# Designs tried in a protein design run: peptides against a protein of PDB entry 5T59. Part 130

Target 1, 112 residues: chain A of PDB entry 5T59
Amino acid sequence: TTPTMQSTSLLTEHLGYPPISLVDDIINAVNEIMYKCTNAMEKYLMQRNIIGKKDFSDEIKIGTAKLESLLENSVDKNFDKLELYVLRNILSIPSDLLEENRFRLLHHEKLV
Target 2, 90 residues: chain B of PDB entry 5T59
Amino acid sequence: EHIRFQRLVQVCNKALEESIRKLQSWEKIHECFPNYGQTREGIENLTVCQQQVIKLWSNLSRVEFDAIFHERSIEEKLNQLDDLINKARS

## One batch from the design tools (peptide; made by RFdiffusion4, then SolubleMPNN)

Design b2_p23_2_s4 (from b2_p23_2, 10 letters changed)
Fold by OpenDDE base, seed 1:
Structure b2_p23_2_s4 (fold): chain B 112 residues (1-112), chain C 90 residues (1-90), chain A 23 residues (1-23)
Amino acid sequence: as target 1 above (112 residues)
Amino acid sequence: as target 2 above (90 residues)
Amino acid sequence: SKDLERLQRAQNADQEELDKWFS
């Protein structure tokens, strides 16, 4: 099925919030988690930045930044796909239910 | 019967798994720390760090996503949606 | 709106590609 303005409205009524809000929650959460992970990684390594007599702080900072970018790119790509999939295949209403009679049925079910 | 919530969980897991995939590569990790990773202690630190970050990723995502699903009552709502659809088609 | 654009993006998404990604 394909999301439409009509399905969005119906789902908003059904859910109590717009479908996109769920996606936003998910995306915001993973972004927060992502930075928590990268921050933790940097902190862990920076606490162990000296090996022998050599200070690897600069390398650690650069390396963790690279990993952050790598993770960020992957998150962006995959959760963009998630958004599309969720909106299209999960938070969707079949076209036959968007017909007038069935539209009323969905609305009626909420009211009853 | 009820399929949408299952799919939601699955797609979330898929996105999470694919997102962390490259961090699961030791080669990718080591490449970012070419000199640090040439030391024994550095390798040990990176190994622990890699394991910890993956665990943190998994644990935080589980907790946070479950919280979202609960707060949004999404399982119930999606089940209801499935039921409505099935009812309409019956 | 941004939400509308995202909706339109979903409307125009390639289902086969999404299925392939999901599988």
Scores: peptide ipSAE 0.718, ipTM 0.955, DockQ to the pose 0.908
Fold by OpenDDE base, seed 3:
Structure b2_p23_2_s4 (fold): chain B 112 residues (1-112), chain C 90 residues (1-90), chain A 23 residues (1-23)
Amino acid sequence: as target 1 above (112 residues)
Amino acid sequence: as target 2 above (90 residues)
Amino acid sequence: SKDLERLQRAQNADQEELDKWFS
């Protein structure tokens, strides 16, 4: 199936919110989680920055930043795919139901 | 008969698993800390850190995504959608 | 506008590629 303006309208009525809102919630959540994870990692290592009288603070900061970047890139890539998949295959209405008579069915079921 | 919510859960898990995959690589972790990781204590710290981050990722994502699904009533709504579609085709 | 662009992006997405990624 393919998302359309018609399906978006119908799904919005059915869900009580636009389909994209669910995707936004998911993406916002994972982004928040991502930064919580990288922050925790930095904090943990910075508390253990001295080894053998050598201060590794700079290396830790740079290294954690690199890992954050790697994670950001991966999150962006995979959750872009998730968005596409959800909108196309989950929050979608088959084309055979996107006809005038079928629209009435979905609308009628809500009203009755 | 109800398939959409199951797919939603699966695709969320897939995205989460693929996103964290690189952090599961010890080689990738070690490469970011070349000198720190040359010490015994550094290796130990990185090992624990890696494990904790992966656990945190898993736990937070589970809690947050479940909360989203609940707040949006998405399982019920997707089941209803499946039912409507099946009814229309019967 | 942004939502419309995202919708269009989904409309133009390659289903086979998405299935491959999902599997």
Scores: peptide ipSAE 0.719, ipTM 0.955, DockQ to the pose 0.917
Fold by OpenDDE base, seed 4:
Structure b2_p23_2_s4 (fold): chain B 112 residues (1-112), chain C 90 residues (1-90), chain A 23 residues (1-23)
Amino acid sequence: as target 1 above (112 residues)
Amino acid sequence: as target 2 above (90 residues)
Amino acid sequence: SKDLERLQRAQNADQEELDKWFS
């Protein structure tokens, strides 16, 4: 199915919030988790930055930044796909239910 | 019968899995720390770090996503949606 | 609006590609 303004309105009424809000929650959460993970990685390694007589602090900072970027790119890609998938295939209403008669049924079921 | 919530969980897991996949590559991790990873201790630290991050990713995502789903009552809402659709088609 | 743009993006998304990604 394909999301429409009508389905968005109906789903908003049904959910109590716009469908996109759920997606936003998910995306915001994963972004937060992502940075928590990379931060934890950096902190862990920075606590172990000296090996022998060598200080690897700079390399660790650069390396963790690279990993963060790598993860960011992957998160962006995959959760963009997630958003599209959710809006099309999960938070959607079949077109046949968007007809007048079906629309009334949905409202009736909600109000009764 | 009820399929939408299952799909939601699945797509979330898929996105999470694919997102972390590159960090599961030791080669990619090592490439980011070329000199650090040439030391025994460095390799050990990176190994532990990689494992911990992956676990942290998994655990945090599970907790946070479950919290979101609960707060949004999404399972119930999606089940209701499935029911409404099925009822309308019957 | 941003939400409208995202809706339009979803409307224009390739379902086959999404299915392939999901599988």
Scores: peptide ipSAE 0.720, ipTM 0.955, DockQ to the pose 0.913
Fold by OpenDDE base, seed 2:
Structure b2_p23_2_s4 (fold): chain B 112 residues (1-112), chain C 90 residues (1-90), chain A 23 residues (1-23)
Amino acid sequence: as target 1 above (112 residues)
Amino acid sequence: as target 2 above (90 residues)
Amino acid sequence: SKDLERLQRAQNADQEELDKWFS
């Protein structure tokens, strides 16, 4: 099935919030987690930046930044797919239920 | 009978797993620290760091996503949606 | 609106591709 304005309205009424709000929560959460992870990695390595007589601080900063970018790209790609999948296949209403008689049923069931 | 919430959990896990997959590659980690990773101590530090970040990723995502699902009452709502659809088709 | 655009994007998404990604 595919999301429609009608299904969005019905789901919003059912959920108490727009379907996309759930997706936004998920995406916002993973972004926060992502930066916490990369920050933790940088902090851990920066505490161990000197090996022997060499200071690897600059390399650590650059390296962790590269890993952050790598993770950002992967998160963006996969959670973009997640958004599409959720909206089409999870937070969706079959077209046959969007007809008038079925529409009333969904609305009626909520009110009863 | 109830399938939507299960799918939500599955798709979240899939996205999380695929997102962290590249960080699970030692080769990619090492490439970011070419000189640091040429030292014994550096390799040890990177190894621990890689393990810790993956664990942190997993733990934080579990906690945060569960919190979202709870706050949004999404399991209940999706189960209700399944029930409504099934009822309408019966 | 941005939300509308995202919904339209989902409407036009390739289901087969999504299924492949999910599998």
Scores: peptide ipSAE 0.715, ipTM 0.954, DockQ to the pose 0.910

Design b2_p23_3_s1 (from b2_p23_3, 11 letters changed)
Fold by OpenDDE base, seed 3:
Structure b2_p23_3_s1 (fold): chain B 112 residues (1-112), chain C 90 residues (1-90), chain A 23 residues (1-23)
Amino acid sequence: as target 1 above (112 residues)
Amino acid sequence: as target 2 above (90 residues)
Amino acid sequence: IDSLSDEEIKKLVKEYRELVAKS
């Protein structure tokens, strides 16, 4: 089911916030976590950048950047899918409930 | 009877698991550090680093997502939505 | 959803967000 203005309004009333806000929270959280992870990885390795007589700082920086990009792309892909799924299948109102009579039911339940 | 919240949790977990999958590959990690990973000490460092990152990912995501779900009261709201739908169809 | 390309998914998400922005 594709979200509509009607369903969004009804869900907003029910939730107390727009459905997209939940998704935004999730996406923002995972992005923050992602960069915390990559930052931690870089810092850990940079503290161990010298092995023997060789300094691997440049390789570490490049390598961690590559991993960050890889993770970022994966996160974007998977959480775009998540967003679509949530909005279509979880935070959604079936078409039969969007009919006039069922629409009244949702409002009635809130008012009573 | 209540299915939406369960689905939310499932898809969140799936997204998290799929996102971190490439970092779980030792081969992928090693490829990013071809010379560093040719040293014994480098391999050891990368191994620990990989484990720590995956653990950090899992722990932070659990805590943060649970906090979001709680703050948004999403389980209750989704259960109510399920109930409303079921009631309307009865 | 798994049958959709990454670009198609992004497009759909964008369209939804635009709809919400109009609300």
Scores: peptide ipSAE 0.425, ipTM 0.937, DockQ to the pose 0.831
Fold by OpenDDE base, seed 5:
Structure b2_p23_3_s1 (fold): chain B 112 residues (1-112), chain C 90 residues (1-90), chain A 23 residues (1-23)
Amino acid sequence: as target 1 above (112 residues)
Amino acid sequence: as target 2 above (90 residues)
Amino acid sequence: IDSLSDEEIKKLVKEYRELVAKS
């Protein structure tokens, strides 16, 4: 089911916040986690940048940046799909309940 | 009877699993460190690093997502939504 | 959803966010 102004309003009333706010929390969290992971990776390897007599600092920095980009792209794609799915199939109201009689029922349940 | 929260958890787990999939590939990791990964110590360091980052990803996501779900009372709200829908259709 | 392209998904998400912003 495609979100509508009506369904968004009703869900906002039910949740106490707009449905998109939950998605925003999830996306913000995963982005923070992502950069914590890549930062930890770089720090770990930079503490082990010298093998024998060779310094691999430059290669480590470039390599970690590549992995970060790879992870960013994957996160972006997968959580765009997540956002769409959540809004369509989880935080949604079936069309038959948006009819006049069913619509009143939802409001009535909250008011009573 | 209550299905929406279960679906939310499932889709979140799926997104997290798919997002970290490429970092689970040793080949992808090694490709980013072609010379470093040709040394014994480098391979060992990369192996540990890969394991640690995957664990960190899993642990942080579990804790943070559970916190979000709790703060937003989403399980209760989705259960109520399921109940309302079922009641309306009865 | 798996049948949708990345661009189509991004477009739909954008439209939904715009709808919310107007609400």
Scores: peptide ipSAE 0.424, ipTM 0.937, DockQ to the pose 0.805
Fold by OpenDDE base, seed 4:
Structure b2_p23_3_s1 (fold): chain B 112 residues (1-112), chain C 90 residues (1-90), chain A 23 residues (1-23)
Amino acid sequence: as target 1 above (112 residues)
Amino acid sequence: as target 2 above (90 residues)
Amino acid sequence: IDSLSDEEIKKLVKEYRELVAKS
């Protein structure tokens, strides 16, 4: 189901934070991990930049940058899908609970 | 009966696995280092590098995502949500 | 969701975030 102002408010009350905050945490974490990985890769190869009499430093920098771009694009696409799925199917309230007469259950359980 | 947290874990794992897929391709790695990868030593270095990055990706994501889930108490909250929904439908 | 294009997904996410911002 598509998120609404009503569902967002109810979920925020239940969770103690807006649903989007969880998604933001996940996305921020994977972005940080991504750059740690690419940085580690570059550092590893730059320690091994000379083979024979040839210095491959420039090629390593360019190649690592290309891989970083590929990873960035993949992360963006896959975690955009994740965000949409989480908000629609996991952090969501079914329509039968969004009826006025059913709101009492959520509030009652929290107060008791 | 509790399904939401399981789904969350599954979709997170899927997103992580699909994101690292291109780095698991030796062909993609080699294409980025055309001259470096023509040397025996270069191939060896790239092979080790590829393996280490994939392991780092897996380990860091596990630790960080588990920390997020714990800090947000998301398993408990999603289980409660499942229970509320099931109760409302009964 | 798998049937949605990347652009469609981005639009939907944007719309949701705008909705949250107004809340």
Scores: peptide ipSAE 0.419, ipTM 0.936, DockQ to the pose 0.839
Fold by OpenDDE base, seed 2:
Structure b2_p23_3_s1 (fold): chain B 112 residues (1-112), chain C 90 residues (1-90), chain A 23 residues (1-23)
Amino acid sequence: as target 1 above (112 residues)
Amino acid sequence: as target 2 above (90 residues)
Amino acid sequence: IDSLSDEEIKKLVKEYRELVAKS
């Protein structure tokens, strides 16, 4: 189901934070990890840039940049899917609970 | 009975696995370093680099995602959500 | 979700974020 203002409000009350905040944490984390990985790769190879008498620094820089781009594209794609899935299927409230009779359940649990 | 948190973990793992898939391909790695990878030392360096990056990806993601889940108390909250839904339907 | 294109996914995500911003 597609998130609504009502479901978002209810979930925010339940979670103590907006559902999107969890997704943002996940996305921010994976982005940080991604750049740590690519940076580590570049540094590792740049420390080994000379083989024999040939300097491969330029090739290493270009190559690592290409890998970073590939990883970025893949991360963006897969975590966009993740975001949609989480918001639709995990952090979601069934329509029957959005009705007034069922709506009281979430509110009641908070007060008790 | 409790399914939402399990699903969250599953989709996170899937996204992480699919994201790193390209770096798991030796062919793709080698293509990015065509001349460097023609040397013995280059191949060795790339091999180690690939292995280290994959391990780093796995380890960091596990630690960071677990931290997020803990800080957000998401397992408890999702279990409670499951319970509320089940109660409403009973 | 696997049946959705990247553009469709981006659109849906954008719409949701806009909804949240209005809240």
Scores: peptide ipSAE 0.419, ipTM 0.937, DockQ to the pose 0.828

Design b2_p23_3_s2 (from b2_p23_3, 10 letters changed)
Fold by OpenDDE base, seed 5:
Structure b2_p23_3_s2 (fold): chain B 112 residues (1-112), chain C 90 residues (1-90), chain A 23 residues (1-23)
Amino acid sequence: as target 1 above (112 residues)
Amino acid sequence: as target 2 above (90 residues)
Amino acid sequence: IDNLSDEEIKKMVKEYRELVKKA
């Protein structure tokens, strides 16, 4: 089910916040986690950049950047799908409840 | 009966698992460090690094997502939504 | 509640639409 202005309004009233705000929190969190992970990896390896009198600092920087890009692309793809799924299938109101006779149920429960 | 919150948790876990999958590949990790990974110490360091980042990913995501769900009271709200839908259809 | 305003609702719907286009 595709979200509508009507369903968004009803869900916002029910949740106390717009449905998309939950998704935003999730996406922001995973992005933060992603960069924390990449940063930790780079720092760990840079502390171990010299092996056998060879300095691998440049290779480590390039390698970690590649991994970051790989992870970033995967996160973007998978969480875009998540966003669509959540908004369409979880934070959604069935069409039969959007009819006039059923529409009042959500309002009634809130007022009681 | 109550299904929406369960689905939310499932799809979040799926997205997290699929996102980290490529970092779980030793081959892909090694490819990013072709010369470093040719040394014994390099391999050891990369192995530990890979394990640590995966654990960090898992731990942080669990803690942060649970915090979000709690702050947004999403389990309660989704359960209520399920109840409303079921009530309307009964 | 500010987030219940028509403007905010319209904004959220628009944002969703943009997401669908990009996905």
Scores: peptide ipSAE 0.349, ipTM 0.926, DockQ to the pose 0.050
Fold by OpenDDE base, seed 2:
Structure b2_p23_3_s2 (fold): chain B 112 residues (1-112), chain C 90 residues (1-90), chain A 23 residues (1-23)
Amino acid sequence: as target 1 above (112 residues)
Amino acid sequence: as target 2 above (90 residues)
Amino acid sequence: IDNLSDEEIKKMVKEYRELVKKA
């Protein structure tokens, strides 16, 4: 199902926050985690940048950047899918229930 | 029956797993460090690094996502949503 | 809903629609 103004309003009332806020939290979290991981990787390798008499610092920096880009692309793709799925299939109200005034149910529950 | 929260957890895990998949490939890791990875010590370092990053990814995601779910009370809210929908259809 | 305006809701829906178009 596709989110509507009506469904968004009802869900916001139910959740106490807009549905998109949950997704935003998830997206922000994974982005933070992603960069923490890549940073940790770079730091780890940079502490081990010299093997024998050769300094691999430049290669490490470039390599880590490549891996970061790879991870970024994957994260973006997979979590865009997640966002769509969550908003359409999890945080959603069936259209038939909207037509049947599900709004009354939400209000009823609050009053009970 | 409560199904929405379970699905949320599942799709989150799937997204996390799919996102880190390429880093789980030794070939991909090695390709990024072609000369470094030609040394014995370099290979050892990359191996440990790969393992640690994957573990860090897993641990951080678990902690952070659980925190989000808790702060948003999403399990309870989704269960309630399921109940409301089921009740409406009864 | 009391703290969320109709315009804000419309904006959110619009943003979602844009995302769907890109998917």
Scores: peptide ipSAE 0.348, ipTM 0.926, DockQ to the pose 0.050
Fold by OpenDDE base, seed 4:
Structure b2_p23_3_s2 (fold): chain B 112 residues (1-112), chain C 90 residues (1-90), chain A 23 residues (1-23)
Amino acid sequence: as target 1 above (112 residues)
Amino acid sequence: as target 2 above (90 residues)
Amino acid sequence: IDNLSDEEIKKMVKEYRELVKKA
């Protein structure tokens, strides 16, 4: 089901924060991790940039940049899917719970 | 009975696994370093680098995601949500 | 989700985020 303002409000009340906040935390975390990984890769290889008498520094910089771009694209794609799935299927309220009587139930449970 | 948190963990793991899949491809790694990877020592360095990055990815993601889930109390909240839904349908 | 194009997914995500901003 597609998220609505009603479901978002109810979930926010239940969670104590908007559902999107969880997703934002996840996405921010993976982005940070991604750049830590690519930075580590570049640093590791740059410390090993000379093989024999050849300096591969330029190739390493270009290569790691390409890998970073590849990873960025993959992260973006997969976590967009994740966001959509989480919001539609995990952090969601079935339509029957959005009815008047069920809404009262959710409210009542919070107060009790 | 409780399914939402399990699904959350599953989709997070899947997203992480699919995201790092490109770096798990030796062919793709090697293609980015065509001359460097033609040397024995270069191949060795790339191999170690690939392994280390994958491990770093896995370790950092586990630690950070667990921290997020804990800070957001998401397991408890999702279990409660499951319970509410089940109760409403009973 | 797998049946949706990348563009469709991005659009849906954007629409949801806009909805949340209004709330």
Scores: peptide ipSAE 0.426, ipTM 0.938, DockQ to the pose 0.840
Fold by OpenDDE base, seed 3:
Structure b2_p23_3_s2 (fold): chain B 112 residues (1-112), chain C 90 residues (1-90), chain A 23 residues (1-23)
Amino acid sequence: as target 1 above (112 residues)
Amino acid sequence: as target 2 above (90 residues)
Amino acid sequence: IDNLSDEEIKKMVKEYRELVKKA
């Protein structure tokens, strides 16, 4: 199913927050984790940048940047898919519940 | 009977696993450090680094996602949603 | 979803977010 204004409103009432807020939390979290991981990697290798008589600092910086970009792209793609799936299939209301008689059910359950 | 929260957990795990997959490839890691990785010590450092990053990714994601789910009471809310849907269809 | 292109997914997500802003 595709999210609608009506389903969003009903779910917001049910959840106490808009469905997108959950997705935003997830995406923000994974982005933060991603940068923590890449930062840790760079710092670890930069502390070990000299092997023998060679300084690999430049290579490390470039390499970690490449990995970061790769990870960013993967995160973006996979969590865009996740967002779509969650909004369409998890945080969704079946069409039969989006009828007038079913709207009352959701509202009634909250009031009782 | 309750299926939505289980699905949420599943798709989150899948997204996390797919996202980190390329970092799990030694070949991909090595390609980013072609000269550094030609040294014995460099290989050792990259190996440890790779393992630590993957572990950090897994641990942080578990903790943070669980915290989100708790703060949003999403399991309870999704279970309630399942119940409402089932009730309406009965 | 697996059959959708990255661009299509991004488009759909964008459309949803715009809808939410209006709600």
Scores: peptide ipSAE 0.425, ipTM 0.938, DockQ to the pose 0.846

